# Ledger of designs, part 243: peptides against a protein of PDB entry 5Z08

Target 1, 168 residues: chain A of PDB entry 5Z08
Amino acid sequence: RQKDEWAKKTSSLMKQLDWFIGEHLGAMLAAEELGGPVVGELMEIDPDDLSAGFNAHGKLKKATSQPDLDRRQRRIDDIWGPQDEQGQAHKRKRGADEALAASAEMRDLIEQLMNKLVEAGGDNSATYVEIPRESAAARFLVRSKVAMFHPNDARRLRLVDFGRDLDD
Target 2, 222 residues: chain B of PDB entry 5Z08
Amino acid sequence: GLPRLIDAIEEASKIPAKRRQTPIKPTIEKLTTHLYTHGASPDSLLRLADLLTLRNHLDQASLAAITRNLYPSSTVSDEVVLRFIGALGHGQLKPTLALQALFLRWLVMVYHLLENPGVLGQVYGVLFDLLDTAAIRPQLCHLLALVTRRKHVRPFRIQAILTLSRQTGGDPNLTGLLRVFKNYYPEIIVGDATKGRASAFKHPDPQWRQHLDEIQQRRSEA

## One batch from the design tools (peptide; made by RFdiffusion4, then SolubleMPNN)

Design b2_p23_8_s2 (from b2_p23_8, 15 letters changed)
Fold by OpenDDE base, seed 5:
Structure b2_p23_8_s2 (fold): chain B 168 residues (1-168), chain C 222 residues (1-222), chain A 23 residues (1-23)
Amino acid sequence: as target 1 above (168 residues)
Amino acid sequence: as target 2 above (222 residues)
Amino acid sequence: ELAKKLKTLEGVYQRLLQGYSSL
């Protein structure tokens, strides 16, 4: 009974996390990887806004207010794709694909970090995940105090043990 | 005028060189001559940034020639900056690393003309993550040296530079950047990484600077 | 073990939300 309740709560929370990553974080992480602002400095990036690109102020240009990025994308589409409504659909699709990729990277990284923390059995030395690069995802986790880098190796990331902070 | 030259190059950029009815080189030479003489307005800079950063059928020599003559007659907008930043790194649609190095060099040389220098601080993470890319590292470290503020100097970035410095055998550009970090946090233990030669991040092209100053001065008199 | 996983996941989610809102 209690185990089943914990399993249900864990599953529910995982679904909420997946939703939050997919609907909110993914687009912002993708924006950072595309040369947009650091995730957090832009509070709301919609995948559609990734297609719109960034204004002079590093703010998401709303699709309606970005005739010049529409011109850029139209120029890209003029060079590399159809000039028609299909070009705009390709632009939206590309923004969505980048957001999906960023969401997947974040999700995978969180899962690896959590699995390593559980597997380590309290050995802090065994809790590190090796990351191939600093990603927007990795940086966000560190900024959010979810994860921390190894003091001597920035390629090693570990989850912050929240279990200690809750018992103190 | 400059807009008409850009129009002609934009149209030519849509067509593979082998299918062009007219050679583009004379138009590129007219453009670069115009840029050298008068500079580029903010609007022209944005259009040129798109030509330089977007995948098109222009040859690398033409793109490099435009970049080397990309004198702003005025300020540089955040939009122009973000075009160049978005063009950095690895990817099939991104410019060559050689062209990216020219873009970073350009950003260093026009840094004082940015409408909002803070825009580079907003994309600091993007720039920092490219430090492993050897081909752009010298110019990237120079740009980061200009952009770095106390808020950017984080333990993980200190460690990343230290690690990369060890992996590169003490790249003097990384040592230079680490010295900039140490200016904000003197307690940073740089170990043997600072015993090596550091880049002084001198202006990349004094002649280009002088010519830019002459173009900018003509604007202040108008 | 499951309780620890749940607490950790709660902590992760809360800090991600806070990080998202504070950045």
Scores: peptide ipSAE 0.248, ipTM 0.371, DockQ to the pose 0.256
Fold by OpenDDE base, seed 1:
Structure b2_p23_8_s2 (fold): chain B 168 residues (1-168), chain C 222 residues (1-222), chain A 23 residues (1-23)
Amino acid sequence: as target 1 above (168 residues)
Amino acid sequence: as target 2 above (222 residues)
Amino acid sequence: ELAKKLKTLEGVYQRLLQGYSSL
């Protein structure tokens, strides 16, 4: 009974992860690989920035159009904006193919990292996955504190053991 | 006219109630009567938004009465919207949570009159992060249900709502918001949280809506 | 083992979501 519930929860969470990677993360990772913005650096307006956007008299500080938001939005709009119909179809197809490739890479990397953590049986030295390159996927996992590089070898990536960090 | 009433209230708002030479209540009643009859112009709305959102010496009953009669005679500017959004959350300088709930209710009721509905989409994160605040959650979920687009339905927000729904025992407003999310992404596994009653996000005040429509019609005939 | 795998997967998912939310 408990084992079956854990299996169902695991399967459900895997489906959610696959959906997240495929529908959201893959496109952004593909954009990063293509020289777009780094995933995690798109400053949404922090509540604190909105609070900072009000002066002591409650006047909205003119949103200094940070020229960088306009430039990044223009680059996104130049990548994804209305170009001629034929050029749009080819760019959309290429963008979709790159997003699928990035999704597959992220999914495979996560699976390898999880499998190595299980196989290592508690030996931290055996938990490393060898990566062929520093992909957007690998960088994102490190920035998100999901994974960490080996201190002496940037080709070795390991999953962070969340079981220990939650108990400290 | 309305500007002179606002002037008098602005001056009175600078002074503690115990130190006022004249009672403000009669002026508030004149203001609310005027707002009920004619609505507020964009300029008057901005001034009233400042009175409602900035810390002053007006009493909560007066602020609530103004908010309940805050009928726009025209459109609602981004600046007015942002005043109300900036007034949300916890803090000693912020309005009471009860007044914040009235502001969110007002934004829901005037959503169709916004000059740029996209402004709420730009502050979506700010609104979303307040979902843990139980006192404003019903109106906040309703506003988010109107504002939510595909771009806002992020996996972290899905997970945050699912977590908060579990923690709250399945708040029907959160279940309603999750259904809105599921309309954009049918594959969202909402689990047992969807088995609960969801809010339908009906209009909060049909009489207020009708009266707003009457005020708006008079403008189109003028 | 399954509990550890699920806890790990939950942690991965949560941190991916957080890393994505800092977007």
Scores: peptide ipSAE 0.241, ipTM 0.392, DockQ to the pose 0.255; fails the geometry check
Fold by OpenDDE base, seed 3:
Structure b2_p23_8_s2 (fold): chain B 168 residues (1-168), chain C 222 residues (1-222), chain A 23 residues (1-23)
Amino acid sequence: as target 1 above (168 residues)
Amino acid sequence: as target 2 above (222 residues)
Amino acid sequence: ELAKKLKTLEGVYQRLLQGYSSL
């Protein structure tokens, strides 16, 4: 009985998460991968205010130079700018396909991170997922404080253990 | 206009109060006066939701004043709703629980203006799991009372409310929420701990409602 | 185990919502 209720809760919450990723996050992550605005970057959280909860060594890499912003803006304009009806349809389709891909990547990455955390049984070294690249999904998870990179290996990502903070 | 006031507040929000060249209070007063008179467009609501939910250098009194005057001139988008939902719970990066209570109160008061009321149903789990947070529970129960549908009334949530009701000595808001659940499943046994006075979930501010209706009417005439 | 998984999912979802709200 209780297990079935927890399973139903987990399934319900997973459906909510999948909906949220698909309907809201996927498009923005796709936009970021295409060189759009970075999801959640506009919070210049003062590094000093971040430092109160996280150890200092997570240097957010410096904002890429001005030329990359212009190239990103052009890509945004090339993705969202007025195009002919055919160009808009292809652009919408490509944007939808990329949003679906980004949604799938985010979902799979979350699932892997959760599975590794459960499998590790408290061994922090076993909680890391190997990521092939620093994707928009991976970056968003880190910015959202859902995940953390390994301090010495940016190809290793782990889920933040939330279990402690809810019982205090 | 409203966009220029928001611009000035956004720029001021990046700077600690002690380092600002100009006091922000007069600009906040102009903003709140404008919001009271004209309301906020969807675009302005999104920008204001960011100012309210994101960690910045604005003082709590200013944030509360903006929230108390956050009259939508039109509809409230899913994006605006999700900003406020994301701001809920515990954490150093989250708004204060007092401000979160104001956000939940606001969502209750503007619920009829949501472009998609179903969005709150999609985040129902997140809202429900915050019921243990005493500081936001009254407004949270009221919002959940509006949002709850048959699909949300699950045995585990019934049991969770019953357990929390016992632990809180029968919080009237939890009893009120359990009555909403009982409307979908009459067979729900409200335990003895819930025999107390339930909240009726009345509109939290009738004057605010009336003023919102006046702002909304001006849009329909334009 | 399932309780931990649910708490973790809740935490993930809340932080994703927060991250989204930071856009």
Scores: peptide ipSAE 0.236, ipTM 0.437, DockQ to the pose 0.342
Fold by OpenDDE base, seed 2:
Structure b2_p23_8_s2 (fold): chain B 168 residues (1-168), chain C 222 residues (1-222), chain A 23 residues (1-23)
Amino acid sequence: as target 1 above (168 residues)
Amino acid sequence: as target 2 above (222 residues)
Amino acid sequence: ELAKKLKTLEGVYQRLLQGYSSL
């Protein structure tokens, strides 16, 4: 009985988390990856605003190719090219895809962090997830005090153990 | 050609059926006939995915007819996949659960044509958390059975499927998915929940598969 | 284990919401 109630609560909370990531965080994280405002400065990013792209100052870009952006950012700049009418529908579309990709990245990262915490059995050294890059998702988790970087390695991220802090 | 048919349907989709000057049904029939004969290019698939997943004034029968004839002539891009994944779940702006079930069925049938099958693995959590939605569960379990890798088989997901299997009285699709999980971790104690009949996750439509193969062969010869 | 996981998930969700709302 109690295990079934906990499983039901966990499932319900996972759905709420997935909804929150998909409907709210994904678009903002995509905007941050696009060089938009850091998740936080803009309360609601319309997927349509994602479509305009962002300059190096976090302002809505007109089409400027920056060469040193990672493979994802290049795909985004190719997505956010000049505003011909056919380009706007493609732009809205591509902004939604980047929001979905950002949502998926955030969700996968949270899941990896949670799994590592459980697998570590209380060994804090074993709780670190190796991140391939410092993503908007990783930065947001750190800003939100959900995760912490390893003090000597920014490629290692661990979940903050809330289970200990709530019983004290 | 196909682009002009899509243009006409896109314009008609902006207008309520009662305010359209011309019936859209003949244009939908031309589109579905064209798709059946030639398939859809990557660009056409992308436009059709928007028509199917975004809220518009198209009727459910037309959307279902397009989805049933959505034969890729080539590969299926990550972008097209993500459109259909984004359309899943509950919400006033999302397609009906009946249409979502058709999208999941389509993804199963075109899985071998995905440019990057790994994209579904990236959204695995989103898919997994929809398993409690009974209307899409059969197709969702089938898709998850294709997508599941060792990295996805986690203790909490095992427990979630076990719990949901008990709550559903041992849904054969959930039992099938648990068997996929057990292939990666044989030590998973699947209690009496796996002694039941499991889905074999057979191809949903062999005739559709055969016709897809014919369309794909024409591309390899061209 | 499940209780710890639920508490952790609750903490994650609450802090994500707070992080989002403080922005």
Scores: peptide ipSAE 0.243, ipTM 0.386, DockQ to the pose 0.262

Design b2_p23_8_s3 (from b2_p23_8, 16 letters changed)
Fold by OpenDDE base, seed 2:
Structure b2_p23_8_s3 (fold): chain B 168 residues (1-168), chain C 222 residues (1-222), chain A 23 residues (1-23)
Amino acid sequence: as target 1 above (168 residues)
Amino acid sequence: as target 2 above (222 residues)
Amino acid sequence: EYAKKLKELEGVAQRLRQGYSQL
């Protein structure tokens, strides 16, 4: 009885999570990965402005790294730029594929984080997942207070222990 | 009960130590023992916040002892939070910087019990402008790491942290706070001066956390 | 073990929804 109730609750929560990731979060995460707005409020700050840094007077420095700008602007233009009907269909397909990829990445990351926490048996040092890059998914989990980075290694992410860790 | 102990301390706080008819230390010890055992109700927390933040004749050791035992038995109101925030910074009427650091540490440890966590977001600017005060910076960065949302991450604040990090030789707490900002703006370039070790913002006192959880559990059973 | 995994999953789901509502 209790195991069956647990299994049903777990299955229900997983279905709700899968639906939430697939229907709401995936497209926004994909947009962030492609250089669009961070999942959240519209970016009032041009990414180029932040990458260029600020001078001693708080004025934006000229972005020296044109190549990353051009790639990000191309990605933004590839997402939001006016395209002909064939271009729109290809953009919609590419956008859907990127949203699916972002959804899969988020789901896999959550699963890895949960598995590591269970396997660690209470050893906090063993709870870290190694991530290949700081993804939109990883950043969203940290902003949502689901996960935290290792203080000295941005490639290591762990689940927040809701029973023990402060709601950091 | 706790209210009677607070009454006695409030009356004693109005009188210089040399003019008190009775030593206050035994009453402070009874108060701290009671707080450790039962915690403080919202009403008692407000009264204790006033005793801790307002200028009175209580000694620093007594104020520190009360702060270290300030376990909420329930929630923490906006009014209590605002008393502690109002006590921060420099001024003749403000508590010592050592006591302010204890208040910030307390706010970190009870953050999950705030009735409205948004109240700290409303005073974000006041907290942020105190980052140059070295004596409270570690606890202040930790509190800001909890409170920071996208609306708070502005270009001028990014630049302020970067500048202060360079001036301090890369304070790990500032680097930790900048890492929190980077979660909202991934394009933030952490300059060479910030490539140092970042603070983890770990819970300041695991034993205090465990004891708080025990006090909070007794409330849910009542 | 199962009770711990469920509690963690509930926490994750709650925090993700809260993170989304703060958008």
Scores: peptide ipSAE 0.161, ipTM 0.645, DockQ to the pose 0.319
Fold by OpenDDE base, seed 3:
Structure b2_p23_8_s3 (fold): chain B 168 residues (1-168), chain C 222 residues (1-222), chain A 23 residues (1-23)
Amino acid sequence: as target 1 above (168 residues)
Amino acid sequence: as target 2 above (222 residues)
Amino acid sequence: EYAKKLKELEGVAQRLRQGYSQL
């Protein structure tokens, strides 16, 4: 009974996390990777807005039909897109693919961090995940106080043990 | 004027060189001469940044010539900066690494004219993650040396530079960047692999700087 | 062990949501 309730709660929480990463976080992380705003400084980035790019303040240029972004897009489409629906579809697809890739990277990183914490059995030295690069995902987890870098090794990331912070 | 030259080049950029009715080279030469004499307004800079960063049918020599003469007559907007930053890295739709190196050099040379220097600090991670790309590393390290603040000097970036420095046999540009980091955190041990000659990050082109100053001075007198 | 993993997941989800709501 308790195992089944735990399994249900865990599955529900994982689904909520997957939804949150996929629907909200992935686009923002992709935006940050593309030189957009830092996740946490900009509200909900519509994946469609990723196609519009970011202004230099990091802010999503709203799809303001400003003739200049339309000119850039038209120019890319005029040069390399077939005139058809496929060129806009390719940019939307690329933005969607970047959001999907960022979502997958965040998901995989969270999973690795959680698995290492459980496997370490209380050995803090064994809780570190080696990250191949500083990703927007890794940065976001650190800013959100979900993860911490190793003080002497910046390729090592660990989950913050939320169980200890309540007793201090 | 400059807008008409840009219009002609924009139209020509849509057409493969073999299908153009007229050679574009004379128009490029007129553009570069105009840019050298008068510089580019913010509006013209944005249009030129699009021509330089977006895939088109312009030849690499023409793109390089425009970039080498891309003197701002005024400030450089955040939008222009982001066009160049967005053009960096690997990809079939991105400019060549040689052209990206010219863009980074340009950003170094116009850094003092940015409307908001903080924009480069916001994309610091994107720039930093490109340090493994050898072809752009010299200019990238120089730009990062200008942009780096205490908030950017994180343990992970320190270790990343140290690791990459070991892997590259002590690239002097990485050693130079690590020395900038050490200004914020003196306790950073530049390992034996980094005992090599550090880059001083001198201005890439003193003549270009002088000519830029002359163009900027004419604006303040007008 | 499972209770700890759930608590960590709850903490992660809460902090991610808080980080998002402060945007």
Scores: peptide ipSAE 0.084, ipTM 0.286, DockQ to the pose 0.229
Fold by OpenDDE base, seed 1:
Formats: sequence, structure tokens, C-alpha cells
Structure b2_p23_8_s3 (fold): chain B 168 residues (1-168), chain C 222 residues (1-222), chain A 23 residues (1-23)
Amino acid sequence: as target 1 above (168 residues)
Amino acid sequence: as target 2 above (222 residues)
Amino acid sequence: EYAKKLKELEGVAQRLRQGYSQL
């Protein structure tokens, strides 16, 4: 009974979180990954100032296999690319694709963090997820006090367990 | 081709402007035009980095013009990065602070083309220790914002940037960097002096970025 | 607005943590 109620509450919270990530966080995380403003800072970046700054000319060419970092910076460039109608449509599409990718990365990271916490059975050393890169998602979770880095290894991230961190 | 233009400029750089038999400006213009059209190969980029960073007899306007047209046609090697980092700071053998600011701006704009972005993380201390240099601080903070990882955010650096922020009256670039630090340590009190506008670290030159993308795309089609 | 969204996420995270602590 309690496990079923917990599963239902968790599912409901995950749906709320998925909605929040998809509708509100993904675009901001994508912007941060793309060298834009840091998520959750009151950057008085008027959304209008973000839209107005994107006015310069760079054309979208086809997806060649450049490294993920080059893809991110190119994705900035394509988000910031040419003002022609085709360029704007491609920018909007690429911005949407980056927001979706950032949302998926955040969702996957949260899921991994939660799974590791459950699997660890109270062993704090086993709660760490290895992250392939320090993403905007990882940084946001740390800022939000949802997650913390290993003190000596920035590639290891764990969910903050407020129940235990008060007793230690 | 580009190598021959670089050869001519290298030879001219050894001679004071007043003692040159031929004006270098036409050759610089040919170089910058070529760079704008085709970019620089890794080999050419290294040679140009040496011309830009080593003390020679080239004028500041020519060096700035080369830097503004320094489009990589490919990746940027660690060696090229280290030439530019080694050129930072104060000293009679160092480039001018104005040129150093252009180098930092260039590193920001080509950060995604680095063969190993981790190289900048290895020299993080060198970059951080230059934050007191007002003339390069805007571009330096932007570069540090890209480079900073959890391992770099140390208590002494937090205190250093907070102190410098107070001393500068809350420089927006330092406030922006403090916000990056706060990503790793949420407990960092970005004090009332930092309630000011933080720099968003926007791309320094969207047109330059676009043109870089066009050069990079031509390489992928060849 | 961003501070409110962050607070919402903190609230979701807190609720997630409460859900885990009840395991």
C-alpha cells in the first residue's frame, strides 16, 4: 500500500517535473549550454533583448558529424543565424531541438540520480552518477540544491538527501 | 597562397617599418582578405599566432587586423591556444593590453573549435590571476565563464573575486563570473554590490560567428 | 519570474526528496 501510494506520488511529481522541464526549463538550459545566460539567475534579460540580439546573418547548412562541443557552439550560431525567412525557420527549429535535447538531458540525469539513490540502499558512496560532461542540467541541479558534486570528483553527481545530510 | 603571404610578413616583421624596402600594408591586406575568404589552416594558424604574440616590428593596426580576420578553417590546436595565453599579462615583451583583449575575444569566439577545450582549464590559474587588469577583464571574465568547472571554484578564488568586485564597485563582468561560481556553490552570497546588471556574456560578434560558420561549412563539403 | 520558477523546482525537488525519505 505505502509503496503504491509512493509510486503514484512519484509518478505525479515526475509528470509535474517533466512538464516543468519541457515547458519552462529546457529552453533556458539550452540557452546556457549555448553560452547564453545562466538558468535561474535574475538576469534582467528581457526576453525581448534575447530576441533582438539574434538579428545577424548566418545560414544553416546540413548536419555534418562535428564534435558535440562544436555542435553546441554551431547550434548557438544557428540559433543566432540569418534573418531570412528560411534562416528564421531553421533557427526556430534548431532552438526547439536544443530545448528538447536539454530537456531530455535534464530528465535523464534526474532519473539516473533518483535510481542511484534508491539502488544505494543508504550507502552514500553508491549514490553517485557519473556524468560525461558538466552540463547546464547538472549545474542547475547543483544550484537548486537538488544535487551535489562529489567533493573531489566533479564527474560524480548525487541527489541531495536532506534526510541524511541533517544527521551527518 | 597563404603560406607565401605569411613568409613575406614574417620576413618583414624582423625589420623596423622605417627600414623596410617595401610597404607591408598591401601584403597584410592580401593576408586578411585571404583569411576572410578561406580561413587559416592549423599550420597557418600557428604561424600567425607566433606573429601576433611574439615581439616583432609589425604595427598594432596590422596585428589587430590579422586578429580580427583570424578565422580557423579547421580546429584550433593546444599549441595555438597556449601561444595566446602566454602572450597575456604585463611586460615589455608582451603584446599591448588592447591586443590581448582581442586575443581573449578570439578565444571566446573559437572556443567550440578547440581540439582540447580542457587546455584552458589547465591554465585557469593564469587567467584568473589577470582579473585585476581592467583593460582585459571583460573578455577574460567571458572566457572564464566558459572555462570554469567545479574544480576551479575554490574558496580562495571566491574570496578573491568578491574582494575585486567590491574594489571595482561591482564590475558587471565580475558579477557575471560570480554567478557562474554560484552555479557550483549556491551559498555564495553575491552581495548587494552585485545586485547590479551582470554581464550575460553574449557572443562578442555575431557577424564574425556567422562568417566563421560559412568557412567551417565549406571545409566539410570539400 | 525565474526566481519563482526556481522556487517551484525547489518545491518539486523537496517533494521528490520527501518521497524518497518515506521509502
Scores: peptide ipSAE 0.033, ipTM 0.339, DockQ to the pose 0.034
Fold by OpenDDE base, seed 5:
Structure b2_p23_8_s3 (fold): chain B 168 residues (1-168), chain C 222 residues (1-222), chain A 23 residues (1-23)
Amino acid sequence: as target 1 above (168 residues)
Amino acid sequence: as target 2 above (222 residues)
Amino acid sequence: EYAKKLKELEGVAQRLRQGYSQL
């Protein structure tokens, strides 16, 4: 009985989270990935700032790596470059696909972070998820204080343990 | 005639108001009455654009009165347009922001009379970079809404307008301009923060439009 | 295990909503 109640509550919260990500976050995360504004920040963010991402403290990194700038600029140019009228339908589809992809990335990242925290059993070293890139999703989680980067490795992300602040 | 009135105002504009032998106000009133009745020729428009945009000793009320009555009797040249564009922005030599807003409003109202509407497209960057200036933003967004073409809708400008829209709490004029951008690129992802009332960019003065049409009609009959 | 997962999920959901409301 109690296990089933916990399972139902978890399922309900997951559905609410999925709705929230899909309806509210996905489009904004995709906009950030496409050279749009950063989610949750009112600051002017230069395209270079968007390409640089956020450091482990949620501050804008200076664009140090030229390769990521070029890749994002190419993606932006591929999406927003001068295209003939026939390209507009393909671009609409691409924008929708990017919003869906951003939503999926956020969802998957949250799930991985939660699973690693549960599996670690209190070992902080085992709580880190390896991320393939600093995505808009990863940056948003850090800004929202949901996640933290490893202090020495921006490829490692962990969930903030919300439980510890109640027992101390 | 109109040229003689402009001559008198040009000479008076070189002299501080306290040092003028005669008050300029009666001459301004004659000028504005003439402009209201007959409009301004291309040559007169250029001279008036210089009076309005260059630093001189004319008072703000006189400059505003001339601008409000600046009906073209014919077309508007690129040179006239560029005088007004060159007068925009911040600086000690620039007209007041209130007067700049009137210039932008004027450009909106005479846009269909431009000899070359493409001239505004060439200076699109200059106009776009002024969107942070709150005092001129409403009229500037309206002008940009008329001028914007696919070539102007670039990623950095999409980002800039989205950022500025958030910083301003969703200014309806910026939202209106974003809607124009979406006409060229419907795939522009706009966050919920930009979901709001957009300006429709309606004609700013229907009575001024009607009077302009009457002046323009007299030209076609001559 | 389920209680811990639920607590973490509640925390995540709350902070995501807060992050969004500050937009």
Scores: peptide ipSAE 0.080, ipTM 0.269, DockQ to the pose 0.220

